# Peptides against a protein of PDB entry 3JWR: the designs that were tried, part 49

Target 1, 323 residues: chain A of PDB entry 3JWR
Amino acid sequence: TRELQSLAAAVVPSAQTLKITDFSFSDFELSDLETALCTIRMFTDLNLVQNFQMKHEVLCRWILSVKKNYRKNVAYHNWRHAFNTAQCMFAALKAGKIQNKLTDLEILALLIAALSHDLDHRGVNNSYIQRSEHPLAQLYCHSIMEHHHFDQCLMILNSPGNQILSGLSIEEYKTTLKIIKQAILATDLALYIKRRGEFFELIRKNQFNLEDPHQKELFLAMLMTACDLSAITKPWPIQQRIAELVATEFFDQGDRERKELNIEPTDLMNREKKNKIPSMQVGFIDAICLQLYEALTHVSEDCFPLLDGCRKNRQKWQALAEQ
Target 2, 298 residues: chain A of PDB entry 3JWR as posed
Amino acid sequence: TRELQSLAAAVVPSAQTLKITDFSFSDFELSDLETALCTIRMFTDLNLVQNFQMKHEVLCRWILSVKKNYRKNVAYHNWRHAFNTAQCMFAALKAGKIQNKLTDLEILALLIAALSHDLDHRGVNNSYIQRSEHPLAQLYCHSIMEHHHFDQCLMILNSPGNQILSGLSIEEYKTTLKIIKQAILATDLALYIKRRGEFFELIRKNQFNLEDPHQKELFLAMLMTACDLSAITKPWPIQQRIAELVATEFWEQGDQVGFIDFVCTQLYEALTHVSEDCFPLLDGCRKNRQKWQALAEQ

## One batch from the design tools (peptide; aimed at target 1 F284)

Design b2_p15_6_s2 (made by RFdiffusion4, then SolubleMPNN; from b2_p15_6, 10 letters changed)
Fold by OpenDDE base, seed 2:
Structure b2_p15_6_s2 (fold): chain B 323 residues (1-323), chain A 15 residues (1-15)
Amino acid sequence: as target 1 above (323 residues)
Amino acid sequence: SQEAETQRGIEMWSA
C-alpha cells in the first residue's frame, strides 16, 4: 500500500525527538504516520529489531496491520489507546529502567502485547458482551474480550508479510506467544483485582523477587495494567481529554444498554450523571491506580513520575468533585 | 465501601 511505502521509506526520528521516553508523552498532536514511526523507534531502541532480526518492511506492515485492526468508531479503545499503552511500556522500560530487569523475549512480548491488547475492541465491556449474548460470549467464559484481542493478535502475527517473529527459534516463539497471551489476558481488570493482592504483599514484605518465575509472571501482569491505565498519570490537560474519551465510550455503551438490553445503565455509563465523573475518578484512582503505581515505584524508583502524575490528577479530580 | 469502589473501578476500566 501507499501507506506502507511511505512508512517504510521514512526516516525514523530519535526517541529524544519523539519524546517517547517521557512519561508525560501525548499523542494528540501526532499523525497516524508519526505514531507508526514512534512504534518503529520503540522496537529499535529496545534492540528488538536487531536481536530478533526483524525485517524493516515486515515490522512496518505489522504495525499498520495492528493499527488497521482497531476500530475508528470507538471513542477510547482504539489505536491511540494501544499506542499510548505501548509508549508507557517503552517509557517504563527505558526511563523507568525496567528493561534491565527483563529478558529480551519478555520485552518483545510486552511491547507486542501492549500494541495488541485491545485489538478489535467494540467499545463495550465484557459484561455487555455477556449480557447481549454475543457469539464471543459463547466462546469464552471469562475475559471474553481479552481472549478475542489475543486471537486477533495471533491472527496478525501469522498473516503473510506480518511475521515479525520469524527470526525466533521455535522455543523462543512459543515462549513469546505464551507471554503475549498472559499479558493481554492480564489487562482484564477483574484479573488484576484478583492478583494484585499477592503482588502488593510481596512488595510490602520485601519478598518480591523477579528471579522467581511465578513472581516474574505476576510482575508482567501488573506492568501491563500499569501501562494500560497510564492515562490516569498524564499531565492534567491530557488526563482531562482522555477522561472525556473514556466517558464518551461509556455513555455510548450506556445508551446501547438502554436501547438494546432495556436496562438502566450504571452511573458510570449514564450520560445524565456526567456530574459524578470527578468523584468517580477519585474513587477509581484510590481503588485501582494508586497502590499499583506505588508498588511499581518500589520495584523501580524511576517509575515515580507515574505515581506522581496519578497523585496530582487525584487532587485535580477531587477539587472538581468538591465544586 | 472500598468493595463498591473497586467494583465500579472494574466496571469503568475493564474491557
Scores: peptide ipSAE 0.080, ipTM 0.809, DockQ to the pose 0.613
OpenDDE base, seeds 1, 3, 4, 5: peptide ipSAE 0.069, 0.079, 0.080, 0.067; ipTM 0.803, 0.804, 0.809, 0.801; seed 4 fails the geometry check

Design b2_p15_6_s3 (made by RFdiffusion4, then SolubleMPNN; from b2_p15_6, 7 letters changed)
Fold by OpenDDE base, seed 3:
Structure b2_p15_6_s3 (fold): chain B 323 residues (1-323), chain A 15 residues (1-15)
Amino acid sequence: as target 1 above (323 residues)
Amino acid sequence: SEAEQTRLGIEMWSA
């Protein structure tokens, strides 16, 4: 395609020029081509292209295939969300100095997972899928959409001309797919809530050890969640704009719940309760986000900008909730 | 409640 030719022939700017090591990064001003260039730079600077012998054209095709398999009519859970999740992962690995704590296969898996974790997202949550009796709800009992996202990820990875993992041994390939699956499934916040207590307790007791395989898996899950939720850490103008996209998608679901399922939506998904957004954001930060970024900062102090951003946004949302 | 906030948080970002 013309798009592939343009991407493959383009000079990829440095990570410094693209500012993709910054936790304050915004994609709002970037074209789709520039987001793809950023993605190439992430793979290159993490040594994934060299270490796993990726062909440049294959990587370019894979990136464009992943981007193509996000829906354009979904307000938040689109390519830009996946791209921002991957950028946060890259920043956490580089600026947050987590790269030296992980294997190359783990880094490869996390980056692929971050880009792929919401593939073919429909702008509705697992609860809606279940209540609408969608065919996917018959295939999976829990984490319905996350299973679907992984299936889409696997489909793309195995598609002709998209096989970025072709340079891996059979064992490396199996390991990578296992980690990708676990990482994508970990983005189900229901699973995060179930597992976070173990992580926080290990941190509190100063018993956290990444050399333990179970604790490593737990950390990768927490890191995926931290990157997936990273919009809450962004500078306030960026945070507000992203919150509007999230609210738009939730209100669209709420409208569908009323029309298609004949149910009253929750406050979060109720367009008529837009005035509750600030207080709901404070509640979300307190219940879900703060402890995660505190724990992550304890693992690596260089991740502090995520925690600091989250705290600052809490203050801003609280001020709006008091108006 | 913390439980309600947690549920709202899950719903907000699990969509």
Scores: peptide ipSAE 0.106, ipTM 0.808, DockQ to the pose 0.629
OpenDDE base, seeds 1, 2, 4, 5: peptide ipSAE 0.098, 0.021, 0.021, 0.023; ipTM 0.804, 0.635, 0.651, 0.669

Design b2_p15_6_s4 (made by RFdiffusion4, then SolubleMPNN; from b2_p15_6, 8 letters changed)
Fold by OpenDDE base, seed 4:
Structure b2_p15_6_s4 (fold): chain B 323 residues (1-323), chain A 15 residues (1-15)
Amino acid sequence: as target 1 above (323 residues)
Amino acid sequence: SAAAETQRGIEMWSA
């Protein structure tokens, strides 16, 4: 395609030029082509292209395929969300120095997972999918969308000309796919809530050890969640804009819940409760985000900007809630 | 609390 030709022929700017190592990064000013260029740079600077012998054209095609399989009519869970998740992962790996704590296969898997974790997202949560009796709800009992996202990821990885993992051994391939699956599934916030206590307790007791395979898996899950939620850490103007996108998507679901399911939506998804957004954001930060970024910062102090950003945004939301 | 409601909303969101 013309898009592929343009991407494959383009000079890829440095990570410094693209500012993709910054936790404060914003994609708002970037074209789709520039987001793809950023993605190439992430793979390159993480040594994934070299270590796994990725062909440039194949990587370009894969990126474009991933981007294409996000819906444009979804307000938040689109390519830009996936891209921002991956950028946060890249920043956490590089600037946050987590790269040194992980294997190349884990890094490869996390980056693929971050980009792929919401593939074909429909702008509705698992509860809606279940209650609407969607065909996907017949395939999976829990984490319905996350299983679907992984299936889409696998489909793309196996598509002709998109096989960025072709340079891996059979064992490396199996390991990578396992980690990708676990990472995508970990983005189900229900699973985060279920598992986070174990992670926090390990940190609290100073018993956290990445050499333990179970703890490694747990950490990768927490890291995925930290990147997935990273919008809450962004500079306030960026945070506000993203929060509006999230609210739009949630309100769209709430409107559908009223119309299609004849139910009153929760405050989070109720357009009539827009005035509660600031207080709900404070609640979300306190209940979900702060402890995660605190724990992540304990694993790597260089991740502090995520925690600091979260704290700053809590203050901003609290100030709005008091108005 | 708003936090508890938000968490329940999130749990419902994730369910």
Scores: peptide ipSAE 0.043, ipTM 0.776, DockQ to the pose 0.371
OpenDDE base, seeds 1, 2, 3, 5: peptide ipSAE 0.042, 0.041, 0.040, 0.041; ipTM 0.774, 0.770, 0.773, 0.771; seeds 1, 3 fail the geometry check

Design b2_p15_7 (made by RFdiffusion4)
Pose (drawn by RFdiffusion4):
Structure b2_p15_7 (pose): chain A 298 residues (1-255, 281-323), chain P 15 residues (1-15)
Amino acid sequence: as target 2 above (298 residues)
Amino acid sequence: AEEEQEYFEFGQHYS
């Protein structure tokens, strides 16, 4: 609770000061308090704070709540992952210039979603919890973990003093939640695969167009995956270290080049055809693919 | 296919 006191009274530095406008950004050196501050700057500079009558007091309690609902003992899928995703999401809308391409309801939804897309992640994949007959698998059908991440995000938004959406008309709130659900579910790698082919063609055929309501919400799913694993587009020293965490968490459950080819370069290339200013992601991606390939050959 | 499945399993830790 003091953590709220100290947070709800500190000055939120500028985006330039926080270097959160950068696709090459890193959190390694930030404190916990600093990361929450960047998040507030994110909401603020996306005009989400003013256009949705958010009280500084409430947004702070909510952000803190999401922070405390990521597991500390979990290697990679902890708070700093949700944070590094939202920052990438933020950098995409700003420097990658996408904000000018979508509504305020959509921007708010994407940010809230990117922050909570892995809530309560227990360091294990959908495949494992299904094969081990975890009760969560009995409860949810497909995209089990992602359904849970959402069940959590919603539980928190309905918490008292956390209704950062309380300022929305009922119609607004109703459709925002719809988009948030779609966003969080889209971070299921299975859906990314079962859907990306359709999107990669609209791009390939110079037919892709945002105005189309459906083509848009598909892209919104592709954008979520793009930020969810943006870590692979980081400078080598960072990608080196964050790959160390994904490494440990995977080995704990068990108790790179093929993946980038299979999952990533394909995607970030498409994102740049949609927005050229998003190329740094594609550049950093193949740049790391270069270093991992060299290491694979020892 | 087998390699892709392995990538899929591994990739869920990035997602």

Design b2_p15_7_s1 (made by RFdiffusion4, then SolubleMPNN; from b2_p15_7, 10 letters changed)
Fold by OpenDDE base, seed 4:
Structure b2_p15_7_s1 (fold): chain B 323 residues (1-323), chain A 15 residues (1-15)
Amino acid sequence: as target 1 above (323 residues)
Amino acid sequence: SAERQRIMEYGEFYF
């Protein structure tokens, strides 16, 4: 395609030029082409292209395929969200120095997972999918969308000309797919809530050890969630804009819940309760985000900007909640 | 607790 030709022929700017190592990164001013160029740079600077012998054209095609399989009519859970998740992962790996704690296969899997974790998202949560008796709800009992996202990820990876994993051995391929699946499934916030206590307790007791396979898997799950929620850490103007996108998508679901399911939506998805957004954001930060970024910062102190950003945004939301 | 309820709500309703 013309898009592929343009991407494949383009000079990829440095990570410094693209500012993709910054935790404060914003994609708002970037074109779709520039987001694809950023993604190429992430793979290159993580040594994934070299270590796994990725063909440039194949990587370009894969990126464009992933982008194409996000819906354009979804307010928040679109390509830009996935791209920002991957950028946060890249920043955490590089600036946060987590790269030094992980294998190349784990890094490869995490980056693919971050980009793929919301593929074909429909702008509704698992609860809506279940209550609407959607066909996907017949395939999976829990984490319905996350299983679907992984299925889409796998489909793309196996599509002709998109096989970025073709340079891997059979064992490396199996390992990578396992980690991708686990990472995508870990973005189910219900699973995060279920598992995070173990992670926090290990950190609190100073018993956390990445050489333990179970603890490694747990850490990768927590890291995925930290990147997925990273909008809450962004500079205030960016945070506000992203929060508006989230609210739009949630209110759209709430409107559908009223109309299609004849149910009263939860406050988070209730357009009539938009005045509660600031207090709900404070509640979200306190209940979900703060402990995660605190724990991540204990694993790597260079991830502090995420925690600091979260704390700053809590203050901003609290100030709005008091008005 | 009210906090526990909020946590459960966030677990069910993604951000």
Scores: peptide ipSAE 0.282, ipTM 0.865, DockQ to the pose 0.374
OpenDDE base, seeds 1, 2, 3, 5: peptide ipSAE 0.265, 0.278, 0.252, 0.273; ipTM 0.861, 0.865, 0.856, 0.864

Design b2_p15_7_s2 (made by RFdiffusion4, then SolubleMPNN; from b2_p15_7, 9 letters changed)
Fold by OpenDDE base, seed 2:
Structure b2_p15_7_s2 (fold): chain B 323 residues (1-323), chain A 15 residues (1-15)
Amino acid sequence: as target 1 above (323 residues)
Amino acid sequence: SEEFQRIMEYGEFYF
């Protein structure tokens, strides 16, 4: 395609020029081409292109295929969300110095997972999929969408001309896919809530050890969630804009719940309760986000900007809730 | 607790 030709021929700017090592990064001003260029730079600077012998054209095609398999009519869970998740992963690996704690296969898997974790998202949560008796709900009992996202990821990875993993051995390939699957499934917040207590307790007791395979898996899951939720850490103007996108998508679901399911939506998805967004954001930060970024900062102090951003945004939302 | 209920609600509905 013309898009592929343009991407493959383009000079890829440095990570410094693209600011993709910054935790404060925003994609708002970037074109789709620039987001793809950023993604190439992430793979390159993490040594993934070199270490796994990726062909440039194949990587370009894969990136464009991933982007194409996000829906354009979904307000938040689109390519830009996946891209921002991957950028946060990149920043956490580089600026947050987590790269030094992980294997190349783990890094490869995490970056692929971050970009792929919401593929073909429908703009509705698992509860809606289940209650609407969607065909996907017949395939999976739990984490319905996350299983679908992984299936889409696998489909793309195996598609002709998109096989960025062709340089891996059979064992490396199997390992990578296992980690990708685990990482994508970990983005189900219900699973995060179930598992996070173990992680926090290990941190609190100073018993956390990445040499333990189970703890490594747990950490990768927590890191994926931290990147997935990273909008809450962004500078206030960025946070506000993203919160509006999230609210739009949730309200769209709520409207569909009323119309299609005859259900009164929860406050979070109720358009009539838009005035509660600030207080709900405070609740979200307190219940879900703060402890995660605190724990992540204990693993790597260089991740502090995520925690600091989250704390600052809590104050901003609290101030709005008090007006 | 009310806190537990809120946490479970976020896990069900958020992201």
Scores: peptide ipSAE 0.181, ipTM 0.839, DockQ to the pose 0.377
OpenDDE base, seeds 1, 3, 4, 5: peptide ipSAE 0.150, 0.149, 0.166, 0.164; ipTM 0.828, 0.825, 0.832, 0.832; seed 3 fails the geometry check

Design b2_p15_7_s3 (made by RFdiffusion4, then SolubleMPNN; from b2_p15_7, 9 letters changed)
Fold by OpenDDE base, seed 2:
Structure b2_p15_7_s3 (fold): chain B 323 residues (1-323), chain A 15 residues (1-15)
Amino acid sequence: as target 1 above (323 residues)
Amino acid sequence: SELEKAIMEFGEFYA
């Protein structure tokens, strides 16, 4: 395609030029091409291209395939969300120095997972999928959408001309896919809530050890969630804009719940309750986000900007809630 | 607690 030709021929700017190492990164001003260039740079600077002998054209095609398999009519869970998740992962690995704590296969898996974790998202949560008796709900009992996302990820990875993992050994390939699956499934926030207590307790007791395979798996799950939710850590103007996108998508679901399921949506998904957004954001930060970024910062102090950003945004939302 | 309720709510709706 013309798009592939343009991408493959383009000069890829440095991570410094692209600012993709910054936790404060924004994609708002970037074209789709530029987001793809950023993605190439992430793979390159993480040594994934070199270590796993990725062909440039194949990587370019894969990136474009991933992007294509996000829906344009979904307000938040689209390519830009996946891209920002991956960028946060990159920043956490580089600036946050988590790269030094992980294997190359884990890094490879995490980056692929971050980009792929919401593939073909439909702008509705698992509860809606289940209640609407969607065919996907018949295939999976839990983490319905996350299983679908992984299936889409696997489909793309196995598609002709998109096989970025072709340079791996059989064992490396199996390991990578296992980690990708676990990482994507970990983005189910219900699963995060279920598992996070173990992680926090290990941190609190100073017993956290990445050399333990179980704890490693747990950490990768927490890291995925931290990147997935990283919009909450962004500078306030960026946070506000992203929050509006999230609200739009939730309100769209609420509208569908009224129309298709004949139910009254919860406040979070009720457009008539827009005035509650600030207080709900405070609640979200307190209930879900703060402890995660605190724990992550304990693992690597260089991840502090995420925690700091989250705290600052809590203050901003609280101020709005008090008006 | 209110926090527990919020956790459950967000876990259900953001998942």
Scores: peptide ipSAE 0.063, ipTM 0.788, DockQ to the pose 0.341
OpenDDE base, seeds 1, 3, 4, 5: peptide ipSAE 0.056, 0.062, 0.059, 0.052; ipTM 0.791, 0.792, 0.787, 0.781; seed 5 fails the geometry check

Design b2_p15_7_s4 (made by RFdiffusion4, then SolubleMPNN; from b2_p15_7, 10 letters changed)
Fold by OpenDDE base, seed 2:
Structure b2_p15_7_s4 (fold): chain B 323 residues (1-323), chain A 15 residues (1-15)
Amino acid sequence: as target 1 above (323 residues)
Amino acid sequence: SAEFEAIMEFGEFYA
């Protein structure tokens, strides 16, 4: 395609030029091409291209395939969300110095997972999928969409001309896919809630050890969630804009719940209660986000900007909630 | 607690 030719021929700017090591990064001003260039730079600077002998054209095609398999009519869970998740992962690995704590296969898997974790998202949550008796709900009992996302990820990775993992040994390939699957499934916030207590307790007791395979798996799950939710850490103008996108998608679901399921939506998904957004954001930060970024910062102090951003946005939302 | 309610609410809605 012309798009592939353009991407493959383009000069890839440095990470510094692209500012992709910044936790404050915004994609708002970037074209789709520029987001793809950023993605190439992430793979390159993490040494993934070299270490796993990726062909440039194959990587370019894969990136474009991933982007293509996000829906354009979904307000939040689209390519830009996946891209921002991956960028946060990159920043956490580089600026946050988490790269030093992980294997190359883990890094490879995390980056692929971050980019792929919401593939073909429909703009509705698992509850909606289940209640609507969607065919996907017949295939999976829990984490319905996350299983679907992984299936889409696997489909793309195995598609002709998209096989960025072809340079791996059989064992490396199997390991990578296992980690990708676990990482994508971990983005189910219900699973995060279920598992985070173990992580926080290990941190609290100073017993956290990444050399333990179980704890490593747990950490990768927490890191995925931290990147997935990283919009909450962004500078306030960016946070506000992203919150609007989330609200739009949730309200769209609420409208569908009324129309298709004949139910009254919850406040979070009820456009008539948009005035509750600030207080709900405070609740979200307190209940879900703060402890995660605190724990992450304990693992690597260089991740502090995420925690600091989250705290600052809590203050901003609280101020709005008090009006 | 308000926190527990929020956890349940967001856990169901963001998952």
Scores: peptide ipSAE 0.067, ipTM 0.808, DockQ to the pose 0.351
OpenDDE base, seeds 1, 3, 4, 5: peptide ipSAE 0.067, 0.066, 0.065, 0.061; ipTM 0.809, 0.813, 0.807, 0.803; seed 1 fails the geometry check

Design b2_p15_8 (made by RFdiffusion4)
Pose (drawn by RFdiffusion4):
Structure b2_p15_8 (pose): chain A 298 residues (1-255, 281-323), chain P 15 residues (1-15)
Amino acid sequence: as target 2 above (298 residues)
Amino acid sequence: TAATDTALGVEMWSS
């Protein structure tokens, strides 16, 4: 509660000061309070704060709530992951210049989604919770964890003093939630795989076009995956360390080059054809693929 | 082998 007091009264530094406009950004050295501040700057500089009548008091409580609903004991899938995703999402809309390509309802949804796309993640994959017959698997059909992440995001938005959406017309609120659901579900790697082929062709055939309502929402799913694992596009010292966490969390459940080829370069290449200013992601990606390949050969 | 390593990589980065 004091955490709210101190936060709801601190000055939010500029985006330039926070270097959150950068695809090469890192959080290693930020405090907890600082990361919440960057998030406020994100909402503010995306005009989400003014265009949706958000009270500083409410947005702060909500951001803090999401922070406290990420598990601390979880290696990689903690708050800093949700944060580093939203920052990548933010950097994509700004420096990658996509904001000029989509509505205010869509920008708000993507940001809220990127922040909460892994809420309450218990450090284990959909495959494991299904094979261990976790009650969550009994409750949800497909995309089990991602359904849960959403169930949580929504639970928080309906919490008192957290309705950062309270300013929306009922129609607006209704469709924003629809997009948020689609965004969080799209972070299921299985859906990314079962859908990317369709998207990679519209790109390959120089046919892809945003105006098409359907082609757009597909891209929105591809954008979510793009930020969800943007960590692979980081400078080597960072990618080195964050790969250490994904490493531990995986080995805890068990108790790189093939993946980048199979999952990543394919995607970031497509994102740059859609937006050239998004190339730093593709550059940083193959750059790390280069270092991991060299290490794989010892 | 490479396919197995890729599968394990997918499992490692999967949530």

Design b2_p15_8_s1 (made by RFdiffusion4, then SolubleMPNN; from b2_p15_8, 8 letters changed)
Fold by OpenDDE base, seed 4:
Structure b2_p15_8_s1 (fold): chain B 323 residues (1-323), chain A 15 residues (1-15)
Amino acid sequence: as target 1 above (323 residues)
Amino acid sequence: TDELLTQLGIEMYSA
């Protein structure tokens, strides 16, 4: 395609030029082409292109395929969200120095998973999918959308001309897919809630050990969640704008819940409860985010900007809640 | 309260 030709021929700027190592990164000013260029740079600078012998054209095609399989009519869970998740992963790996703690296969899997974790998202949560009796709810009982996201990811990876994993051995391929699946499934916050206590306890007791396979898996899950929620860590102007996108999507779901399911939405998804957003954001930060970024910072102190950003945004939301 | 806030978090980001 013309888009592929343009991307494949383009000079890929440095990570420094693109600022993709910054935890404060914003994609708001970036074109779709620039987001694709950033993504290429992430793969290159993580040594994934070299180590796994990726062909440039194949990588370009894969990126464009992933981007194409996000819906444009979804306010938040779109390509830009996936891209920002991947950028946070890249920043955590590089600036946060987590790269040094992981294998190349784990890094490969995490980056693919971050970009793919919300593929074909419909702008509604698992509860809505289940209650609406959507066909996907017949295929999966739990983490419905996350299973679908993984299925979409696998479909793209296996599509002609998109096979960025073709340079892997059979064993490496199996390992990578396992990690991708686990990472995508880990973005279900219900699973995060179930598992986070074990992670926090290991950290608290100073028993956390990445050489343990189970703890490694647990860490990768927590890292995925940390990147997926990373909007809460962004500088306040960015945070506010993203929060508006999230609210828009949730209110759209709430409107559909009223219309299609004849139910009163929760405050979170109720357009009439906009005034509750600041207090709900404080609650979300306290209940979900702070402990995660504290624990992540304990694993790697260079991830502190995520924790600091989260704390700063809590203060900002609290100030609004008091008005 | 913590359970409610946790549930809100799940609802916010559950795909």
Scores: peptide ipSAE 0.048, ipTM 0.787, DockQ to the pose 0.594
OpenDDE base, seeds 1, 2, 3, 5: peptide ipSAE 0.047, 0.046, 0.047, 0.046; ipTM 0.788, 0.786, 0.787, 0.785

